# Designs tried in a protein design run: peptides against a protein of PDB entry 3KDP. Part 17

Target 1, 230 residues: chain A of PDB entry 3KDP
Amino acid sequence: PFLIFIIANIPLPLGTVTILCIDLGTDMVPAISLAYEQAESDIMKRQPRNPKTDKLVNEQLISMAYGQIGMIQALGGFFTYFVILAENGFLPIHLLGLRVNWDDRWINDVEDSYGQQWTYEQRKIVEFTCHTPFFVTIVVVQWADLVICKTRRNSVFQQGMKNKILIFGLFEETALAAFLSYCPGMGVALRMYPLKPTWWFCAFPYSLLIFVYDEVRKLIIRRRPGGWVE

## One batch from the design tools (peptide; aimed at target 1 A175 P184 K196)

Design b2_p13_6_s3 (made by RFdiffusion4, then SolubleMPNN; from b2_p13_6, 8 letters changed)
Fold by OpenDDE base, seed 2:
Structure b2_p13_6_s3 (fold): chain B 230 residues (1-230), chain A 13 residues (1-13)
Amino acid sequence: as target 1 above (230 residues)
Amino acid sequence: EAEEVLELAEKLL
């Protein structure tokens, strides 16, 4: 989010406070819950990792975490951001380079894609209106990410949902997301305005995409051990 | 100001 904000000079898609709520609020309990995940059924049949040749963090893991899953998460958030701004008159192409004028409090006549002029206050309301749906989109996508992280090779259907701490983490992050989105005063305290319940569904295709992608990946690994997907 | 901003945000969402 922040890198695209700088490179594309678009209005801020996700506030720093909202990022901290993700990193410290919604991600912490789920991440800890993975330490309590049941070992894969075949782990004792695998050769022990050679600590001299096999890195604990390999290029495939980095590619999957940051290059694939993280990119799908970011795309989901940006999709929601662009939809909200487009519904308010700012088409994606018009947002390119707009940040300089958008953030200038002395410019009160910034035009949208339809020639409507927006005051600084109006623009900041629209900007902050994007933060909560972007955040919720990340949380909904994180449901799939957390579930796929349970295993390296086994399907989620083979592993099952037996980790009660992980299930608790999914409820906790969802409850926290709902609290931050709908609790009175969050708009003032965190610049997180309440969102229509329909915005929660905008992330579901991306969550499903991650889940299906990883299940297919794991299926390939099981059928072709030692392939380029492993 | 904060209530007016919130009402405007509710209308824009």
Scores: peptide ipSAE 0.014, ipTM 0.500, DockQ to the pose 0.052
OpenDDE base, seeds 1, 3, 4, 5: peptide ipSAE 0.012, 0.000, 0.012, 0.005; ipTM 0.446, 0.361, 0.437, 0.382

Design b2_p13_6_s4 (made by RFdiffusion4, then SolubleMPNN; from b2_p13_6, 9 letters changed)
Fold by OpenDDE base, seed 1:
Structure b2_p13_6_s4 (fold): chain B 230 residues (1-230), chain A 13 residues (1-13)
Amino acid sequence: as target 1 above (230 residues)
Amino acid sequence: DAEEVLELAKKLL
């Protein structure tokens, strides 16, 4: 998000506070829950890794986590952001380079794609209205990320959902997202304005895409061990 | 007013 904000000079899609809520709030408990995941049924049939040659975090895992899944996650957030701004009169092309004027409190006549003028206050309301749905989009996508991280090779359908701590983590991050989105005063305190419940569903296609993508990846790994997809 | 801002935000969503 922040790289595109800098490069494209668009209005801030995700605030610093929302980033902190993701990194410290919604990600920690789910990540810890994975430490309690049961071993894959075939783990004892795998050769032990060589600690001198086989890194725990290899380039393939980094490429998958940051280059593939992380990009799909970011695309989901940006999709939500662009949809909200487009519904408010700001088409994606019009947002390019707009940040300087958008963030200037002395400019109260910033035009949208339809020639409607927006005051600084109105623009900031729209911006902060984007932060919450972006955050919620990330949380909904993280459901898929957490579930796919249960296993490295086996399907989630083979592993099952027996980890109660992981299930608790999914509820905790969802409850936190709901609290931050709907608790009175969060708009003032955290610049997280409430969203319509329908915006939670905006992320579901991306969450499903990640889930299907990883299940297909794992299927390929099971059928073709040692492939480039591993 | 924070309530007006919240109502406006709810309308914009």
Scores: peptide ipSAE 0.013, ipTM 0.462, DockQ to the pose 0.057
OpenDDE base, seeds 2, 3, 4, 5: peptide ipSAE 0.000, 0.008, 0.013, 0.007; ipTM 0.321, 0.402, 0.446, 0.384; seed 5 fails the geometry check

Design b2_p13_7 (made by RFdiffusion4)
Pose (drawn by RFdiffusion4):
Structure b2_p13_7 (pose): chain A 230 residues (1-230), chain P 13 residues (1-13)
Amino acid sequence: as target 1 above (230 residues)
Amino acid sequence: YRYIFLVIALIIL
């Protein structure tokens, strides 16, 4: 988001104080939760790992959290900023520029895509209404994430969901977000504004895409263990 | 609906 904020001079979809709500807020518990994960094989049947090669974090990993499942998480994240604004007037394209004027505290008279003129706090209360649910489609996608960062070879139907803590992380992560958006206060404290029902289910096809994509990866590998995918 | 969602969230938590 902060990347395109420079590219398409677009109204900032995801705010800074909004970001220290992901890993400090919703994300903490769900992540702590993997540490409680049983194995996927007789680990004490493999030669010991090798400090020089096969590192903790590596090419093949970053090529995933950043190059792949990372992007698909954003295409879902933007897609609802694009919805929050058009379902409120600003049909996408009439956005490719606004910031320069938009962020102006004096230009209280700015055309949308119909004619309606918006003040400052009038449209910002939508910009923050834009954060508030980017901050969700992010938590919504992290369901499909927290469930495929669970295993690295087994289908979720081979390993199942016996992690009676990781599931808690879900119920927490999600509900925490709702509370962070409906309590009389989070708005005037965090630029968190209540959301309309239709609003939450945005990232859903995307969460389910992240999900399906990862499942198909593992299958390939298990079918071709030396092959390219692995 | 705002306070309904808030209640639901609190129950879940």

Design b2_p13_7_s1 (made by RFdiffusion4, then SolubleMPNN; from b2_p13_7, 10 letters changed)
Fold by OpenDDE base, seed 3:
Structure b2_p13_7_s1 (fold): chain B 230 residues (1-230), chain A 13 residues (1-13)
Amino acid sequence: as target 1 above (230 residues)
Amino acid sequence: EVEKVLELAKKLL
């Protein structure tokens, strides 16, 4: 998010405080819960990792986590961001390069895509209105990310949802997201304005896409062991 | 944990 904010010079899509709420709030319990996942049924057929040659974090894991899943997550967040701004009169093309004028408190006549002028205060309200839905979008796509991380090769349908700590983590991150989004005073304290409940659904297609993508990937690995997808 | 995150968030503000 922040890299695109700099490169494209768009209004800030996700606040620093919201990022901290993700990294320190919503992600910790889910990540810890994976340590309690049951071993895959084929784990004893795999050779032990050689600690001298095999990295815990390899290029394949980085490619999967950041290059594939992370990109889908980012696209989901940005989709929500662009939809909100478009509903407020700012089409995606108009946002490119707008940051300089957007963040200037002395410019009170920034035009939207329809020629409507926006004061600095109005612009900051709509910017902060984007932060909460972007945050919630990340949480919703993280549901899928957490579920797909349960296994390396087996389908989630083969592994099942028996990890009670993981299920607790999904509820915890969702409850925390709801608390941060709707608790009185969070708008002032965190610049996270309340979102309409409909914004929770904007991420669902991306969450489903992540899930389907990984299940297809795992299916390919199972059918073609030793392929480049592994 | 939530309280600590909220306290940290308040300190950053």
Scores: peptide ipSAE 0.008, ipTM 0.422, DockQ to the pose 0.046
OpenDDE base, seeds 1, 2, 4, 5: peptide ipSAE 0.000, 0.000, 0.007, 0.006; ipTM 0.370, 0.358, 0.440, 0.400; seed 1 fails the geometry check

Design b2_p13_7_s2 (made by RFdiffusion4, then SolubleMPNN; from b2_p13_7, 9 letters changed)
Fold by OpenDDE base, seed 3:
Structure b2_p13_7_s2 (fold): chain B 230 residues (1-230), chain A 13 residues (1-13)
Amino acid sequence: as target 1 above (230 residues)
Amino acid sequence: EVEKVLELAKKIL
């Protein structure tokens, strides 16, 4: 998010505080819960990792996590961001390069895509209105990310949802997201303005896409062992 | 833990 904010010079899509709430709040318990996942049924057929040659974090993991899943997550967040700004009169093309004028407190006549002028205060309200839905979008796509991380090769349907700590993590991150989004004073304290409940659904297609994508990937791995997808 | 994160967030603000 912040890289695109700099490169494209768009209004800030996700606040620093909201990022910290993700990294330190919503992601910790889910990540820890994976340590309690049951081993896959084929784990004893795999050779032990050689600690001298095999990295814990390999290029394949980085490619999957950042290059594939992380990109889908980012697209989901940005989709929500662009929809909110478009509903407020700022089409995606108009946002490119707008940051300089957007963040200037002395410019009170920034035009939207329809020629409506926006004061600095109005612009900051709509910017902060984007932060909470973007945050919630990340949480919703993280549901799928956490579920797909349960296994390397087996389908989630083969592994099942028996990890109670993981289920607890899903509820915890969702409850925390709801708390941060709707608790009185969070708008002032965290610049996280309340979102309409409908914004929770904006991420669902992307969450489903992540899940389907990984299940298809795992299916390919199972059918063609030793392929480039592995 | 949530309180600590919120306190940290308040300090960074």
Scores: peptide ipSAE 0.008, ipTM 0.425, DockQ to the pose 0.046
OpenDDE base, seeds 1, 2, 4, 5: peptide ipSAE 0.000, 0.000, 0.007, 0.006; ipTM 0.371, 0.359, 0.434, 0.407

Design b2_p13_7_s3 (made by RFdiffusion4, then SolubleMPNN; from b2_p13_7, 9 letters changed)
Fold by OpenDDE base, seed 1:
Structure b2_p13_7_s3 (fold): chain B 230 residues (1-230), chain A 13 residues (1-13)
Amino acid sequence: as target 1 above (230 residues)
Amino acid sequence: EVEEVLEKALKVL
């Protein structure tokens, strides 16, 4: 998210406070819940990791986590961001390079894609209106990310949803996201303005995409052990 | 203010 903000010079898609709410709020309990996941049915058929040669974090894991899943998550967030700004008159092409004028409090006549002038205050309201849906989008795609992290090789349908702590984590992160999105004063305290409930559904295609992508990946691994996808 | 400082710090990074 932040790299695109710098490179494209677009209005800030996700605030620092919302990032902290993700990293310290919504991700912590779900991540801890994975420690309580039951072992995969075939775990004892796998050789133990050699601590001298086998890295815990390998290039494949980095590629999967940051290069694939993380990119799909970022695309989901940016999709929500661009849709909200487009609904407010700012088409994606018009946002390119707009950051400098957008963030200038002395420029009160920034035009949207339709020639409507926006004051600094109005622009900041719409910017902060993007932060919450971006955050919620990340939470919704994290549901899929957490569920796919239950297993390395087996399908989630083979593993099942028996981890009650993981289920609790999904409810906790969702409840926290709802609290941060709709609690009075969050717009002032955290710059998290309330979103229409329909914005929660904007992330669902990306959440489903993550889930399907990982299930297909795991299916390939099961059918072709030792492949480049593992 | 902290948010503005953080945003400014992030804009400089």
Scores: peptide ipSAE 0.016, ipTM 0.384, DockQ to the pose 0.026
OpenDDE base, seeds 2, 3, 4, 5: peptide ipSAE 0.010, 0.012, 0.010, 0.010; ipTM 0.379, 0.423, 0.429, 0.401

Design b2_p13_7_s4 (made by RFdiffusion4, then SolubleMPNN; from b2_p13_7, 8 letters changed)
Fold by OpenDDE base, seed 4:
Structure b2_p13_7_s4 (fold): chain B 230 residues (1-230), chain A 13 residues (1-13)
Amino acid sequence: as target 1 above (230 residues)
Amino acid sequence: EVKEVLEKALKIL
């Protein structure tokens, strides 16, 4: 999010406080829950990792985590961001290069795509109105990410949802996201304005895409062991 | 102070 904010000079899509709420709030318990996941049924058929040749974090893991899943998550967040701004009169093309004027407190006549003028306060309300749905979008795609992380090779349908700590993590992150989104005073404290419940569904296609993508990937790995996808 | 530190730290992320 921040890289695109700089490169494209768009209004800030995800606030710093919301990023902290993800990294320290919603992601922590789910990530810990993976340590309690049941071993895959085929784990005893795999050779032990060679600590000299096999890195814990390899190029394939980085490519999968940051290059594929992370990009789909980012696209989901940006989709929500662009939809909200478009509903408020700012089309995606108009946002390019707008950051400088958007963040200037002395400019109170920034025009939207329809010629409506926006004061600094109005613009910041719209920006902060984007932060919460972007955050919620990330939480919703994290449901899929957490579920796909249960296994490397087996389908989630083969592994099942037996990890009670993971189920608790999914509930906790969702409850925390709802708390941060709807608790009175969060708009003042965290600049997280309440969102319409319909915005929770905006991420569902991307969450489904992540899930389907990973299940297809795992299916390919199972059918063609030793492929470049592994 | 914590909020400012967090805001600064997050501007780097």
Scores: peptide ipSAE 0.011, ipTM 0.416, DockQ to the pose 0.031
OpenDDE base, seeds 1, 2, 3, 5: peptide ipSAE 0.006, 0.005, 0.007, 0.007; ipTM 0.361, 0.351, 0.374, 0.390; seed 3 fails the geometry check

Design b2_p13_8 (made by RFdiffusion4)
Pose (drawn by RFdiffusion4):
Structure b2_p13_8 (pose): chain A 230 residues (1-230), chain P 13 residues (1-13)
Amino acid sequence: as target 1 above (230 residues)
Amino acid sequence: YRYIFLAIAIIIL
């Protein structure tokens, strides 16, 4: 988001104070939760790891959390900022520029895509209404994430969901977001504004995409263990 | 709906 905020001079979809709600808020518990994960094979049947090669974090990993499932998480994240604004007037393209004027505290008279003229706090209360649900489609996508960052070889139907804590992390993560958006206060404290029902289910096809994509990866590997995908 | 959603969230938490 902060990247395109420079590219398409677009109204900032995801705010800073909004970010220290991901890993400090919703994400903490769900992550702590993997540490409680049983194995995927007789680990004490493999030669010991090798400090020089096969590192903790590596090419093949970053090529995933950043190069792959990372992007699909954003395409879902933007897609609802694009919805929050059009369902409220600003049909996408009439956005490719606004910022310069938009962020102006004096230009209280700015055309949308119909003619309507918005003040400052009037449209910002939508910009922050834009954060508030980017901050969700992010938590929504992290369901499909927290469930495939669960295993690295086994289908979720081979390993199942016996992690009676990781599931808690879900119920928490999600509900924490709702509370962070409906309590009389989060708005005037965090630029968090209540959401309309239709609003939450945005990232859903995307969460389910992240889900399906990862499942198919693992399968390939299990079918072709030396092959390219692995 | 706002206070309903808030109540649901508090129950879940």

Design b2_p13_8_s1 (made by RFdiffusion4, then SolubleMPNN; from b2_p13_8, 9 letters changed)
Fold by OpenDDE base, seed 3:
Structure b2_p13_8_s1 (fold): chain B 230 residues (1-230), chain A 13 residues (1-13)
Amino acid sequence: as target 1 above (230 residues)
Amino acid sequence: EVEKVLELAKKIL
């Protein structure tokens, strides 16, 4: 998010505080819960990792996590961001390069895509209105990310949802997201303005896409062992 | 833990 904010010079899509709430709040318990996942049924057929040659974090993991899943997550967040700004009169093309004028407190006549002028205060309200839905979008796509991380090769349907700590993590991150989004004073304290409940659904297609994508990937791995997808 | 994160967030603000 912040890289695109700099490169494209768009209004800030996700606040620093909201990022910290993700990294330190919503992601910790889910990540820890994976340590309690049951081993896959084929784990004893795999050779032990050689600690001298095999990295814990390999290029394949980085490619999957950042290059594939992380990109889908980012697209989901940005989709929500662009929809909110478009509903407020700022089409995606108009946002490119707008940051300089957007963040200037002395410019009170920034035009939207329809020629409506926006004061600095109005612009900051709509910017902060984007932060909470973007945050919630990340949480919703993280549901799928956490579920797909349960296994390397087996389908989630083969592994099942028996990890109670993981289920607890899903509820915890969702409850925390709801708390941060709707608790009185969070708008002032965290610049996280309340979102309409409908914004929770904006991420669902992307969450489903992540899940389907990984299940298809795992299916390919199972059918063609030793392929480039592995 | 949530309180600590919120306190940290308040300090960074």
Scores: peptide ipSAE 0.008, ipTM 0.425, DockQ to the pose 0.046
OpenDDE base, seeds 1, 2, 4, 5: peptide ipSAE 0.000, 0.000, 0.007, 0.006; ipTM 0.371, 0.359, 0.434, 0.407

Design b2_p13_8_s2 (made by RFdiffusion4, then SolubleMPNN; from b2_p13_8, 9 letters changed)
Fold by OpenDDE base, seed 1:
Structure b2_p13_8_s2 (fold): chain B 230 residues (1-230), chain A 13 residues (1-13)
Amino acid sequence: as target 1 above (230 residues)
Amino acid sequence: EVEEVLEKAKKIL
């Protein structure tokens, strides 16, 4: 998110406080819950990792986590961001290079794609209105990410949802996201303005995409062990 | 002021 903000000079899509709420709030309990996941049924049929040759974090894991899943998460967040700004008169092309004027408090006549002038206050309201839906989009996509992380090779349908701590983590992160989105004063305290409940569904296609993608990946790994997809 | 900003934000969304 921040890289595109710098490269494209667009209005800030996700605030620092919101990022901290993701990293320290919504992701911690889910991540810890994975330590309580039951072993895959075939784990004892696999050779132990050689600590001298086999890295815990390999290029394939980095490619999957950052290059694939992380990019889909970012695309989901940016999609939500661009939709909200487009609904408010700012088309994606018009946002390119707009940051400098957008963030200038003394410019109160920034035009949208339709020639409507926006005051600094109005621009900051719409910017902070984007932060919460972006955050919620990440949380909804993280549901799929957490679920797919339950297994390395087996389908989630084979593993099942027996980890009660993981289920609790999904509810906790969702409850925290709802609290941060709808609790009075969060707009002032955290710059997280409330969103319509319908915006929660904006992330569902991306969450489903991640889930389907990983299930297909795991299916390929099961059918072709030792392939480049593993 | 905060309520007005929140109401405006709710309308924008």
Scores: peptide ipSAE 0.014, ipTM 0.481, DockQ to the pose 0.058
OpenDDE base, seeds 2, 3, 4, 5: peptide ipSAE 0.013, 0.007, 0.014, 0.000; ipTM 0.482, 0.336, 0.439, 0.361; seeds 3, 5 fail the geometry check

Design b2_p13_8_s3 (made by RFdiffusion4, then SolubleMPNN; from b2_p13_8, 9 letters changed)
Fold by OpenDDE base, seed 5:
Structure b2_p13_8_s3 (fold): chain B 230 residues (1-230), chain A 13 residues (1-13)
Amino acid sequence: as target 1 above (230 residues)
Amino acid sequence: DVEKVLEEAKKIL
């Protein structure tokens, strides 16, 4: 998100406060919950890792976590951001290079894609209105990410949802997201303006995509052990 | 102090 903000010079899609709310708020309990996950049923049938040749954190794991799943997550957030700005008159092409004028408090006549002029205050309201749905999109995508992290090889349908702490984590992160989104004063304190409830559904296709992608990946690993997908 | 740092960070970021 931040790299695209710098390279494209677009209005800030995700604030620093919202990033901190994700990293320190919503993701902590879910991450801890994975320590209580049951071992996969076939774990003792696998060959042990060779500590001399097999790194615990390998390039394949990094590619999966950051290169694939992390990118899908970012795309979901940016999709929500662009849709909101487009609904407010700012088409994606018009946002390129707009940051300089957008962030200038002395410019009160920034034009949208339809020739409407926006004051600094109006622009900042729209920007902060984008931050909350972006944050919520990340939380909704994190549901799928957490669920797929339950297993390395087996399907989630084989593992099941027996970890009560993980289920609690999913509710906790959702409740925290709702609190940060709708509690009075969050617009001033955190620059997180309330979102329409419909924006919660915008991320669902991306959560489904992550889930399907990982289940297909795991299916390939089960059918072709030792392949490039492992 | 954290709020000020966050506010300054928001100016840079």
Scores: peptide ipSAE 0.006, ipTM 0.368, DockQ to the pose 0.028
OpenDDE base, seeds 1, 2, 3, 4: peptide ipSAE 0.000, 0.000, 0.005, 0.000; ipTM 0.403, 0.302, 0.384, 0.301

Design b2_p13_8_s4 (made by RFdiffusion4, then SolubleMPNN; from b2_p13_8, 9 letters changed; failed a check: a repeat of another design)
Amino acid sequence: EVKEVLEKALKIL

## One batch from the design tools (peptide; aimed at target 1 C183 P184 L195 K196)

Design b2_p14_1 (made by RFdiffusion4)
Pose (drawn by RFdiffusion4):
Structure b2_p14_1 (pose): chain A 230 residues (1-230), chain P 14 residues (1-14)
Amino acid sequence: as target 1 above (230 residues)
Amino acid sequence: SLFSQIFDRISENL
């Protein structure tokens, strides 16, 4: 988001104070939760890891959290900023520029895509209404994430969901977000504004995509263990 | 009272 905020001079979809709600808020518990994960094989049957090669974090991993599942998480994150605004007037394209004027506190008279003229706090209360649910489609996608960052070889149907804590992380992560958006206060404290029902289910095809993509990866590997995918 | 206000806001957004 902060990247395109420079590219398409677009209204900032995801705000800063909004970001320290991901890893400090919703994400903390779900992550702590993997540490409770049983194995995938007789680990005490493999030679010991090798401090020089096969590191903790590596090419094949960053190529995944950043190059892959990372992007599909954003395509879902933007897609609802694109919905929050058009369902409120600003049909996408009439956005490719606004910021310069949009962020102006004096230009209280700005055309949307119909003619309607918005003040400052009037449209910002929508910009923050834009954060509030980018901050969700992010938590929504992290369901499909917290469930495939669970295993690295086994289908979720081979390993199952016996992690009676990771599941808590879900119920928490999600509900925490709702409370962070409906309590009389989070708006005037965090630029968090209540959401309309239709609004939550945005990232859903995307969460489910992230999900399906990862499952198919693992299968390939298990079919071709020396092959390219692995 | 807090949950009533939350439910009001949810109802308004319906």

Design b2_p14_1_s1 (made by RFdiffusion4, then SolubleMPNN; from b2_p14_1, 11 letters changed)
Fold by OpenDDE base, seed 4:
Structure b2_p14_1_s1 (fold): chain B 230 residues (1-230), chain A 14 residues (1-14)
Amino acid sequence: as target 1 above (230 residues)
Amino acid sequence: ELLEKVLELLKELL
């Protein structure tokens, strides 16, 4: 989000506080839960990793995590952001370069795509209205990400959902996201304004896309072992 | 502003 905020000079898509709530709040318990995942049924049929040549974090893992899944997650968040701003009169093309004027508290006549003027206070309300749905979008796509991370090769349907700590993590991150989104005072404390319940569903296509993409990837790996997709 | 931008970027990358 912030790379695009800098490069495109758009209004801030996701606040620093919301990012900290992801990294320290919603992601921590789910990430720890993966340490308790059951071994894949075929793990003993694989050669052990060579600790001298095979890195724990390899280029394939970085490509999958940051280059593929992370990009789909970011697209989901930005989709929600652009929809909210478009509903408030700011079309995506009009947001390019708008940051400087958007963040200037002395400019109270910033025009939207339809020629309506927006005060600084009104613009900040719209900006903070984007932060919570963006955050919730990330949590919803993280459900799929956590589930796909259970296995490297086996389908989730083969592995099953037997990890009780992972299930707890999914409920915890969802409950935390709901708490941060709807608890009174979060708008003042965290600049997280309450979102309409319908915004939770905006991420579902992206969550499904992540899940389907990874299941197809794993299916290809199972059918063509030793391919570049591994 | 640049430092805040870098810090926010680092937070997003983490």
Scores: peptide ipSAE 0.011, ipTM 0.373, DockQ to the pose 0.025
OpenDDE base, seeds 1, 2, 3, 5: peptide ipSAE 0.000, 0.000, 0.000, 0.010; ipTM 0.305, 0.286, 0.318, 0.394; seeds 2, 3 fail the geometry check

Design b2_p14_1_s2 (made by RFdiffusion4, then SolubleMPNN; from b2_p14_1, 12 letters changed)
Fold by OpenDDE base, seed 4:
Structure b2_p14_1_s2 (fold): chain B 230 residues (1-230), chain A 14 residues (1-14)
Amino acid sequence: as target 1 above (230 residues)
Amino acid sequence: SLLELVEELLELLS
């Protein structure tokens, strides 16, 4: 998300506080769960025929799979971001290069895609309106990832779903999302404005996309065992 | 608040 913010010079899709909540709240518990899962998996792993090469291959495959899922999660967040901005008059094409003018407090006449002028305060309200739905979209997409992991043939992911820490992480991230979305004062304290219930559903197409992606991957693995898509 | 300070620091890094 931050790389696209820099490269495309778009308004900040995810606030610094929300980034911290993702990194410290949402990503930390899954990361810990993976560390424990690796320890349990190492006990259940068939002795690698070659411990050096098979470990490296598995680490690369896991890293690639999580990297791809992370990209889909980011796309889901950006979709929600673009939908909210489009509903407020800012089409995606118009957002390209707008960051400099968007963040300038002295420019109070930034035009949207329809020629409506927006003050700095109005722009920041719209930006902060995007932060909470972006975060919630990531959480909802993570639910889908966790559910899919239960059905994955990869022994690592199947073991992860049995991990109590992973289940705890799911409840923690959901509770955090609810707290940040609905607790009074979060709009002022964290620049996370209250979430309309409809925005929870914006993530569902991307949850479905992850599901379809995983099913297609499983089909490819079945047809070509030992492929790079594992 | 501590959160505001962290936010300001992160804004400087952005």
Scores: peptide ipSAE 0.008, ipTM 0.403, DockQ to the pose 0.036
OpenDDE base, seeds 1, 2, 3, 5: peptide ipSAE 0.005, 0.008, 0.006, 0.000; ipTM 0.330, 0.330, 0.358, 0.339

